# Peptides against a protein of PDB entry 2Q3Z, part 61

Target 1, 272 residues: chain A of PDB entry 2Q3Z
Amino acid sequence: YVLTQQGFIYQGSAKFIKNIPWNFGQFEDGILDICLILLDVNPKFLKNAGRDCSRRSSPVYVGRVVSGMVNCNDDQGVLLGRWDNNYGDGVSPMSWIGSVDILRRWKNHGCQRVKYGQCWVFAAVACTVLRCLGIPTRVVTNYNSAHDQNSNLLIEYFRNEFGEIQGDKSEMIWNFHCWVESWMTRPDLQPGYEGWQALDPTPQEKSEGTYCCGPVPVRAIKEGDLSTKYDAPFVFAEVNADVVDWIQQDDGSVHKSINRSLIVGLKISTKS
Target 2, 254 residues: chain A of PDB entry 2Q3Z as posed
Amino acid sequence: YVLTQQGFIYQGSAKFIKNIPWNFGQFQDGILDICLILLDVNPKFLKNAGRDCSRRSSPVYVGRVGSGMVNCNDDQGVLLGRWDNNYGDGVSPMSWIGSVDILRRWKNHGCQRVKYGQCWVFAAVACTVLRCLGIPTRVVTNYNSAHDSNLLIEYFRNSEMIWNFHCWVESWMTRPDLQPGYEGWQALDPTPQEKSEGTYCCGPVPVRAIKEGDLSTKYDAPFVFAEVNADVVDWIQKSINRSLIVGLKISTKS

## One batch from the design tools (peptide; made by RFdiffusion4, then SolubleMPNN)

Design b2_p13_7_s2 (from b2_p13_7, 6 letters changed)
Fold by OpenDDE base, seed 2:
Structure b2_p13_7_s2 (fold): chain B 272 residues (1-272), chain A 13 residues (1-13)
Amino acid sequence: as target 1 above (272 residues)
Amino acid sequence: GPTNLQLPIGVPP
């Protein structure tokens, strides 16, 4: 999980699982230096360098910083996400074959955001950075992955009597979503939460004002302990949200649809 | 069907 530089990332759909090869390349020339630059340009360092540096011995702290810095939202982070299939002014997310080129481009252009990434690109770069910093990390793929925006652990859709979707459709389910799990102790939590921690670098929701997510113990998610930091409800919802399909009648009444066919969450962890 | 892009599923059928 630290030494492996090549691996696979799972993609596709729950019914048609596939994978792509990926070069994480955490030990290639200059990559460690780039990872250190990433730490040195993070908002916490810029705000208080001494405090930031004093906390870099903590995988929990570093993991959270990396989660935020892999995306360019709210900082000088690495990747700009794009999902509208318009990539002409950059590199298509599908074109990347490894993390090294992305990180080098970012650094070589003065820490300018690299265009473009989607979930697996974010996850893969985060994996590279974390491994480079000595944190055992693996990419995780979750099929039918929920994006809960209101922290109610539900994905709610509203339909009229004709089955037409109403509202903004803000809440969604991805065909697949990728994030990372990192191995670390959690001295900041009660005993028993050491081990794999979920971190999600894809900018989906803000955590404490920054687009970052985690670390949260995988065990906490599994056991439904949503009180543990960080961002347990969000990560829990990604893999366990209930889908509610509401039918709204003309009289304003709302009732749940009887037909429930969509199941959120099918997580696959990589072995490397 | 399968895709290399992350796409919203949308709403349940």
Scores: peptide ipSAE 0.324, ipTM 0.850, DockQ to the pose 0.507
Fold by OpenDDE base, seed 3:
Structure b2_p13_7_s2 (fold): chain B 272 residues (1-272), chain A 13 residues (1-13)
Amino acid sequence: as target 1 above (272 residues)
Amino acid sequence: GPTNLQLPIGVPP
């Protein structure tokens, strides 16, 4: 989880699982230096360098910083996400074969955001950075992954009497989503939450004002302890959200219906 | 068919 430089990332769908080879390259020349630059340009460092540096011995703190800095939202982060198939002014997310080129491009262009990434690219870069910093990390894929936007653990669709979706479809389910799990102790939590911690660098929701997510104990998610920092409800929803249809009738009444055709969550963890 | 693109459910590649 620290020493492996080449691996596979799972993609596709629950019915058609695919994988791609990925070069994490955490030990390639200059990559550690780039990871340190990433830390040195994070908003917390810029605000108070001494305080930021004093906390870098904490994998909890570092993991959270990396989660925020892998995306370019809110800061001088590494990657700009794009999902609309318009990649002509950059690099298609599908073109990347490793983290090294991305990180080098970012650094070589004055820490300008690299275009473009999707979830596995964000996750893979985060994995590289965390491994560089000595944190055991693996990429995780979750099929039918929910994006809960209002923290109610539901994916909600509003429909007319004919079943047609009304308004903008804000909440959604990804065919797949990737994030990372990092191994760390959690002295900031009650005993028993050491081990794998979920971190999500794909910009989906803000956590404490920044597009970052985690770390949250995988155990907490499994046991449904949503009070556990950080971002337990969001991560829980990614793998466990229920899908609800709100069906509007002509008389103004609204009927709640559980959508059983959309089953959220099928997580695959990698061995490397 | 299967795609490597991350897409909302129900959106074709």
Scores: peptide ipSAE 0.407, ipTM 0.861, DockQ to the pose 0.613
Fold by OpenDDE base, seed 1:
Structure b2_p13_7_s2 (fold): chain B 272 residues (1-272), chain A 13 residues (1-13)
Amino acid sequence: as target 1 above (272 residues)
Amino acid sequence: GPTNLQLPIGVPP
């Protein structure tokens, strides 16, 4: 999880699982230096360099910084996400074959955001950076992955009495979503939460004002301990959200549809 | 069908 430089990332759908080869390249020339630059341009360093540097021995702290810096939201981060199939002014997310080219482009262009990424690109770059910094990390793929936007652990759809979907459908389920899990102790938590920690660098929701996510113990998610920092409810919802299909009547009453065919969450962790 | 793109799967039928 630290030494492996080439691996696979799972994609596709739950019924049709696919994978692509990926060069993480954490030991290639100059990559460590780029990772250090990433740390040195993070908002916490710019605010208080001494405090930031003093905390870099904590994988909890570093993991959270990296999850925020892999995306370019709120900072001089690495990647700009795009999902509308309009990539003419950049590189298609599907064109990337490894993290090294992305990181080198970022550095060589004065830490300008690289266009473009989707979830597996964000996750893969985060994996490279974390491995480079000595944190055992793997890419995780979750099929039928929920994006809960209102922290109620539900994906809610609204229909009229004729079955027509209402609203903008902001809450959604991805065919697949990728993030990373990193191995670390959690001295900031009660005993028992050491081990794999979920980190999500794809800019989906803000955590404490920044587009970052985690680290949160995988154990906490499994056991439903949503009070565990960081961002347990959001990560829990990615893999466990309930789908509610509301039927709205003309009189204003609502009731749940009996259609529960969609199941959220099928997580696959990579072995390398 | 299968795709490498991250896509919304929409609303259950």
Scores: peptide ipSAE 0.244, ipTM 0.805, DockQ to the pose 0.509
Fold by OpenDDE base, seed 5:
Structure b2_p13_7_s2 (fold): chain B 272 residues (1-272), chain A 13 residues (1-13)
Amino acid sequence: as target 1 above (272 residues)
Amino acid sequence: GPTNLQLPIGVPP
């Protein structure tokens, strides 16, 4: 989880699982330096360098910073996400074969955001950075991954009496979503939450004002302890949200559809 | 079928 530089990232769908090879390359020339630059351009460092540096011994702190800095939202982060299949002014997310080229491009262009990434690219770069910083990390893929946008642990669809979806999808489920899990102690929590911690660098929701997510103990998610920082409800929903399909009648009445065929969550963790 | 792109799943029927 620290020493391996080559691996696979799972993609596709729950029914059609596939993978791609990925070069994490955490030990390639200059990568550590780039990771340090990433830390040195984070908003917390820019605000108070001394305080930021004093906290870099904490993998909890560093993990949270990295999750925010892998995306370019809010800061001079690494990657710009794009999901509309229009990548002509950059590199298609599907073209990347490793983290090294992305990180080098970012650094070589004055820490300008690299175009473009999707979830597995964000996760892979985060994995590289965290491994480079000595934090055991693996990429995780979750099929039928929910994006809960209103913190109710539900993915809700609204249909009229004719079965037509009402408006744009306010909430959604990804065919797959990738994030990372990092191994660390949690001295900031009660005993027993050491181990794998989920971190999500894909800019989905803001946490404390920044597009970042985690770390949150995987154990907390499994046990349903949603009070555990950071971002337990959101991560929980990614793997456990219930899908509700509402039928709205003209009289204002609503009822749940009996169709429960879509199930959220099928998580696969890599072995290396 | 399989895809390399992260895509929203269609609205359940």
Scores: peptide ipSAE 0.317, ipTM 0.844, DockQ to the pose 0.494; fails the geometry check

Design b2_p13_7_s3 (from b2_p13_7, 6 letters changed)
Fold by OpenDDE base, seed 4:
Structure b2_p13_7_s3 (fold): chain B 272 residues (1-272), chain A 13 residues (1-13)
Amino acid sequence: as target 1 above (272 residues)
Amino acid sequence: EPTLLQLPIGVPP
């Protein structure tokens, strides 16, 4: 989880699981230095360098910073996400084969955001950075991964009288989504929450004003402790959300149906 | 059917 530089990332769908090889390259030349630059350009450092530096001994703090800095939202972060299949002005997310090139591009272009990433790219880069900083980290893939946008632990689809999805109102489920889990103690929590912590660097929802997510104890998610910082409800929903169909009839009536055909969440943790 | 891209499901393309 720290020493392995090459691994696999799972992709595809629940019914058709695929994987790609990935070079994390956390020990390649200059990568650690780039990770330190990442910390030195984070908003918290810019606001108060002394305070930021004093907290870098905390994997909780560092994990949260990295989660935010791997994406370029709100800061000088590494990657710009794009999901519309229009990548002509950059690099297709599918073209990346490792984190090293991404990080080097970012640094070499004055910490300019790299185009483009999707979930596994964000996760992989975060994994590299966290490993560089000595935090045991693995990439996780979750199939049928929910993106809860209104914090109600539901994915809601709106349909007309013909059953057609009204996209402007609908939430979403990813065919797959990747994030990372990092091993750390949680002295900021009650006893028992040490171990794997979920961190999600893909810019999906803001947490305390920044596109970041976690760390949240995997145990807390499993046990349904949604009060546990950080972002437990969101991460919980990714793996446990229920799907609701709202069907509007021609008379204006609305029928609520629980969609039992779509099961949210099938999580695979990598071994390397 | 499956792609390497992260895609929303349940919504028309």
Scores: peptide ipSAE 0.304, ipTM 0.837, DockQ to the pose 0.554
Fold by OpenDDE base, seed 5:
Structure b2_p13_7_s3 (fold): chain B 272 residues (1-272), chain A 13 residues (1-13)
Amino acid sequence: as target 1 above (272 residues)
Amino acid sequence: EPTLLQLPIGVPP
């Protein structure tokens, strides 16, 4: 989880699992330096360098910083996400074969955001950075991954009497989503939450004002302890959200249905 | 069916 530089990232769908080879390359020349630059351009460092540096011994702190800095939202982060299949002014997310080229491009262009990434690219870069910093990390793929936008642990769809979806259609489920899990102690929590911690660098929701997510104990998610920092409800929803269809009739009557045909969450953790 | 791109699976039928 620290020493392996090559691995696989799982993609596709729950029914048709695919994988791609990925070069994490955490030990390649210059990568550690780039990771340190990433830390030195983070908003917390820019605000108070001494305080930021004093906290870098904490994998909890560093993990949260990296989660925020892998995406370029809110800061001089590494990657710009794009999902509309228009990648002509950059590199298609599908073209990447490793983290090293991305990190080098970022650094070589003055820490300018790299175009473009999707979830597995964000996760892979985060994995590289965290491994480079000595934090055991693996990429995780979750099929039928929910994106809960209002923290109610539900994916809600509104339909009219004809079954047509109404509203902004903001609630969604990804065919797959990738994030990382890092091994660390959690001295900031009650005993028993050491181990794998989920971190999500894909910019989906803000946490404490920044597009970052985690770390949150995988155990807490498994046991349904949503009070644990950070972002337990969001991560829980990614793997356990219920899908609710609201059907509103013309007469104003409303029906609620939990759709179990679309099962949220099938998590696969990589071995390397 | 299988795609390498991350895509919304849409609305449940």
Scores: peptide ipSAE 0.330, ipTM 0.853, DockQ to the pose 0.499
Fold by OpenDDE base, seed 3:
Structure b2_p13_7_s3 (fold): chain B 272 residues (1-272), chain A 13 residues (1-13)
Amino acid sequence: as target 1 above (272 residues)
Amino acid sequence: EPTLLQLPIGVPP
């Protein structure tokens, strides 16, 4: 999980699992230096360098910083996400074959955001950075992955009497989503939450004002402990959300219906 | 209904 530079990332759908080879390249020349630059341009360092540096011995702290800095939202982060198939002014997310080129481009262009990434690209770059910093990390793929925006553990669709979805689909389900899991102790939590921690670098929701997510113990998610920092409800929803249809009738009444055709969550962890 | 990621990588062929 630290030493392996070549791997696979799972994609596709739950019924049609695909994978692509990926060069994480955490030991390639200059990559460690780029990872250190990433830390040195993070908002916490810019605000108080001494405090930031004093906390870099904590994989919990570093993991959270990296999850925020892999995306360019709210900072000088690495990747700009795009999902609308308009990539003419950059590189298609599907064109990447490894993290090294992305990180080098970012650094070589003065820490300017690289266009473009999607979930597996974010996850892969985060995996590279975390491994480079000595944190055992793996990419995880979750099929039918929910994006809960209002922290109610539901994916909600509003429908008219004909079943047609009304309004913007703010909440959604990815056919697949990738994030990372990192191995670390959690001295900041009660005993028993050491081990794999979920971190999500794809800019989906803000955590404490920044587009970052985690670390949250995988065990906490499995056991349904939503009080566990960081971002347990969001990560829990990614793998466990229920889908609800709110059906509005012509008389103005609203009926709640559980959508059993959309089953959220099928998580696959990579093994080295 | 679920959001599809970039084709063809993000969806079945």
Scores: peptide ipSAE 0.237, ipTM 0.777, DockQ to the pose 0.172
Fold by OpenDDE base, seed 2:
Structure b2_p13_7_s3 (fold): chain B 272 residues (1-272), chain A 13 residues (1-13)
Amino acid sequence: as target 1 above (272 residues)
Amino acid sequence: EPTLLQLPIGVPP
């Protein structure tokens, strides 16, 4: 989880699982230096360098910083996400074969955001950075992964009597979603939460004002301890949200239907 | 058939 530079990332759908090879390349020349630059341009360092540096010995702190800095939202982060299939002014997310080129491009262009990434690209870059910094990390894929936007542990669809989706916004379930799990102790939590911690660098929701997610103990998610920092409800929902269809009738009445056709969550943890 | 792109599901086209 630290020494492996080559691995596989799972993609596709629950019914058709696919994978791609990925070069994490954490030991390639200059990559560690780029990871250190990433830390030195993070908002916390810019605000108070002494405080930031004093906390870099904490995998919890560093993990959270990396989660935020892998995406370019809110900061000089590495990757810009795009999901509309319009990648002509950059690189298609599917074109990347490893983290090294992405990180080098970011650094060589003055820490300008690299276009473009999707979940596995974000996760893979985060994995590289965390491994560079000595934190055991693996990429995780979750099929039928929920994006809870209002922190109610539900994916809600609003429909009219004809079944047509209403409103400009709908909550989302991804065919697949990737994030990382990192091994660390959690002295900031009650005993028993050491081990794998989920971190999600894909910019989905803000956590304490920044597009970042985690670290949250995998154990806490498994046991349903949603009070555990960081972002336990969001990560829990990714793997365990309920899907609800709200049917609004012409008379204004609403009918609730639990969607049993789509089951949220099928998590696969990589071994490399 | 399945794409390697991350795509939303559960919403009718």
Scores: peptide ipSAE 0.335, ipTM 0.852, DockQ to the pose 0.534

Design b2_p13_7_s4 (from b2_p13_7, 6 letters changed)
Fold by OpenDDE base, seed 2:
Structure b2_p13_7_s4 (fold): chain B 272 residues (1-272), chain A 13 residues (1-13)
Amino acid sequence: as target 1 above (272 residues)
Amino acid sequence: GPTLQQLPIGVPP
């Protein structure tokens, strides 16, 4: 989880699982230096360098910083996400074959955001950075992955009498979503939450004002302890949300229907 | 079928 530089990332759909090879390249020339630059340009360092540096011995702190810095939202982060199939002014997310080129481009262009990434690209770059910093990390893929906006553990669709989706579509389910799990102790939590921690660098929701997510103990998610920091409700919903259809009738009445055909969550963890 | 792109599901196009 630290030494392996080449691996696979799972993609596709729950019914048609596929994978791509990926070069994490955490030991290639200059990559560690780039990871250190990433730490030195993070907002917390810029605000108070001494405080930031004093906390870099904590994998919890570093993990959270990396989660935020892999995306360019709110900071001088690495990647700009794009999902609308318009990639002509950059590199298609599907074109990347490794983290090294992305990180080198970021550094070589003065820490300017690299265009473009999607979930597996964010996850893979985060994995590289965390491994460089000595944190055992793996990429995970979750099929039928929920994006819960309001932390109610539901994906809610509003429909008219004909079943047509109405209103805001911000809450959704991805065919697949990737994030990372990192191994660390959690001295900031009660005993028993050491081990794999979920971190999500894809900019989906803000956590404490920044597009970052985690670390949250995988055990806490499994056991349904949503009080554990960080971002347990969001991560829990990614893998466990129920889908609810709110059907608006002509008379203004609303009918609640549980959509049992959409099962959220099928998580696959990589071995390397 | 399978895709290499991350795409939303559950919402009609």
Scores: peptide ipSAE 0.060, ipTM 0.733, DockQ to the pose 0.531
Fold by OpenDDE base, seed 4:
Structure b2_p13_7_s4 (fold): chain B 272 residues (1-272), chain A 13 residues (1-13)
Amino acid sequence: as target 1 above (272 residues)
Amino acid sequence: GPTLQQLPIGVPP
C-alpha cells in the first residue's frame, strides 16, 4: 500500500467488472517534490503557513488536504473533472495510464489544473500523493455508487406515468465510483476507529466549504456511526443509500415503483 | 456494455 508503484483500478459496472493497469509511481523522480508543492499551495498553508506546517505530521490533516487538493475546485488543485465527453481542450480522462504524468503536468504548468479527470483519476492521483507522504493508501471502486446531494441517504427518482424522469435529475448513482482508503490512527476520535479511512477526492459535495471528503473510518460506515468526522453521511450514502423510484400520476398522486432492482454499493478494495 | 467512463445510471441521458 506504500511500496507498490503499479496496480490495477477497477471500472465498468457491477455486472461487467473491468480493470485497467495504473502506474502510481510514487517513487519516481520528482514526484515527492511535487507532492510537497501540493501541500505548499493548499489554502490552509496560504492562510496560515505555520499552522499548516505544524499539522503535517497528522495523516488525518494531510489526508483531508490531499482530498481537497487533488481536485482543482476552490484551490490550485491538480485535476479538473469533466464528464460530458468534451475533452478536446485537454486529455480525455480515459487516456491516463498513471499518476506521474498528471502530477508532472500540473507542476510544470505552474500548478495549473490538468484537464481532465474522472473518479478513478482523482482517486489514483490521491493514492499516489498519499503514498508519497508515507500514508498507506489503496484505491477502491464502488459499483452503483450513490451521490447523495441532499444528505437524506436517499436517491430519489421521479417519473411520470410514462416512465419519463421528471425534475432536475440531480440525484444520481454512478455506474462506478472510485475513492481511496488510507490507513491511519484517529486520535481525534474515540478509540476504535483506527484503520482504513475513506477519502474521496472527486469533487462531489463540499465539506466545510471545500470540495473534499474524509477521512472517515471505514468502521464507522460499517457500523452506521454517521456522527463520525469527516463526512460520514455522504460516504455512507455512497455505499448504502436507498433508491426510491417514484411514479407521479397526472392527478397528483405519487407511489413507489414496485420494479426496484438497483442496489447501491458493491465495493472492491484493491490489494495493490 | 460498460464503458471506462464514469456515467450516471438510472437517469436517461
Scores: peptide ipSAE 0.357, ipTM 0.858, DockQ to the pose 0.544
Fold by OpenDDE base, seed 1:
Structure b2_p13_7_s4 (fold): chain B 272 residues (1-272), chain A 13 residues (1-13)
Amino acid sequence: as target 1 above (272 residues)
Amino acid sequence: GPTLQQLPIGVPP
């Protein structure tokens, strides 16, 4: 989880699992230096360098910084996400074969955002950076992964009396979603939450004002402890959200139906 | 078959 430079990332769908080879390349020339630059341009360092540096011994702190800095939202981060199949002014997310080229491009262009990434690209770059910094990390793929936008642990759809979907579908389920899990102790939590921690660098929701996510103990998610920092409800929903159809009648009455035809969440952790 | 892009799967039937 630290020494492996070559691996695979799972993609596709729950019924048709695919994978791609990926070069994490955490020990390739200059990559560690780029990771240090990433830390040195993060908003917390720019605000108070001494305080930021004093906290870099904490994998909890570093993990949270990295999850925010891998995306370019809110900061001088690495990747710009795009999902509309219009990548002509950059590189298609499907074209990347490793983290090294992405990180080198970022640095060589003055820490300008790299176009473009999707979930596995964000996750893979985060994995590289965290491994460079000595934090055991693996990429995780979750099939039928929910994006809960209002923190109610539901994916909600609104329908009229005829069953027709009303309005825009703000909340959604990904065919697959990737993030990372990092191994660390959690001295900031009650005992028992050491081990794998989920971190999600794909910019989906803000956490404390920044597009970042985690670390949150995998154990807390498994046990349903949603009070556990950071971002337990969001990560819980990614793997456990219920799908609810809100039926709106002409008289203004609203009824809900829980739809179990689509089961949210099938998480696969990599061994490398 | 499945796509390699991350895509919404929409509303279940």
Scores: peptide ipSAE 0.357, ipTM 0.862, DockQ to the pose 0.477
Fold by OpenDDE base, seed 5:
Structure b2_p13_7_s4 (fold): chain B 272 residues (1-272), chain A 13 residues (1-13)
Amino acid sequence: as target 1 above (272 residues)
Amino acid sequence: GPTLQQLPIGVPP
């Protein structure tokens, strides 16, 4: 989880699982230096360098910083996400074959955001960075991954009496979503939460004002301890949200559809 | 079929 530089990332759908080879390349020339630059341009460092540096011995702190810095939201981060199939002014997310080129482009262009990434690109770059920093990390793929935007642990669809979806589909399920899990102790929590921690660098929701996510103990998610920092409810919802399909009548009445809801969550953890 | 893109999916009718 630290030494492996080549691996696979799972994509596709729950019914049609695919994978692509990926070069994480954490030990390639200059990559560690780029990871250190990433830390040195993070907002916390810019605000108070001494305080930021004093906390870099904490994988909890570093993991949270990295999750925020892999995306360019809110900061001088690495990747700009795009999902509209219009990538002509950059590189298609599907074209990347490894983290090294992305990180080098970012650094070589004065830490300007690289166009473009989607979830597995964000996750893979985060994995590379965390491994460079000595944190055992793996990429995780979750099929039918929920994006809960209103923190109710539900993915709700509203339909009219004709079955037409109403609204802008603010609630969403991804065909797949990727994030990372990192191995670390959690001295900031009660005993028993050491081990794999979920971190999500894809800019989905803000956590404490920044597009970052985690670390949150995988154990906490499994046990439903949603009070555990960081971002347990959001990560829990990614893998466990209930889908509710509402039918709205003209008279304002609503009732749940009797149709079987889409099942959220099929998580695959990589071994390399 | 499978796609390499990350895509939103809705609940089918």
Scores: peptide ipSAE 0.332, ipTM 0.842, DockQ to the pose 0.488

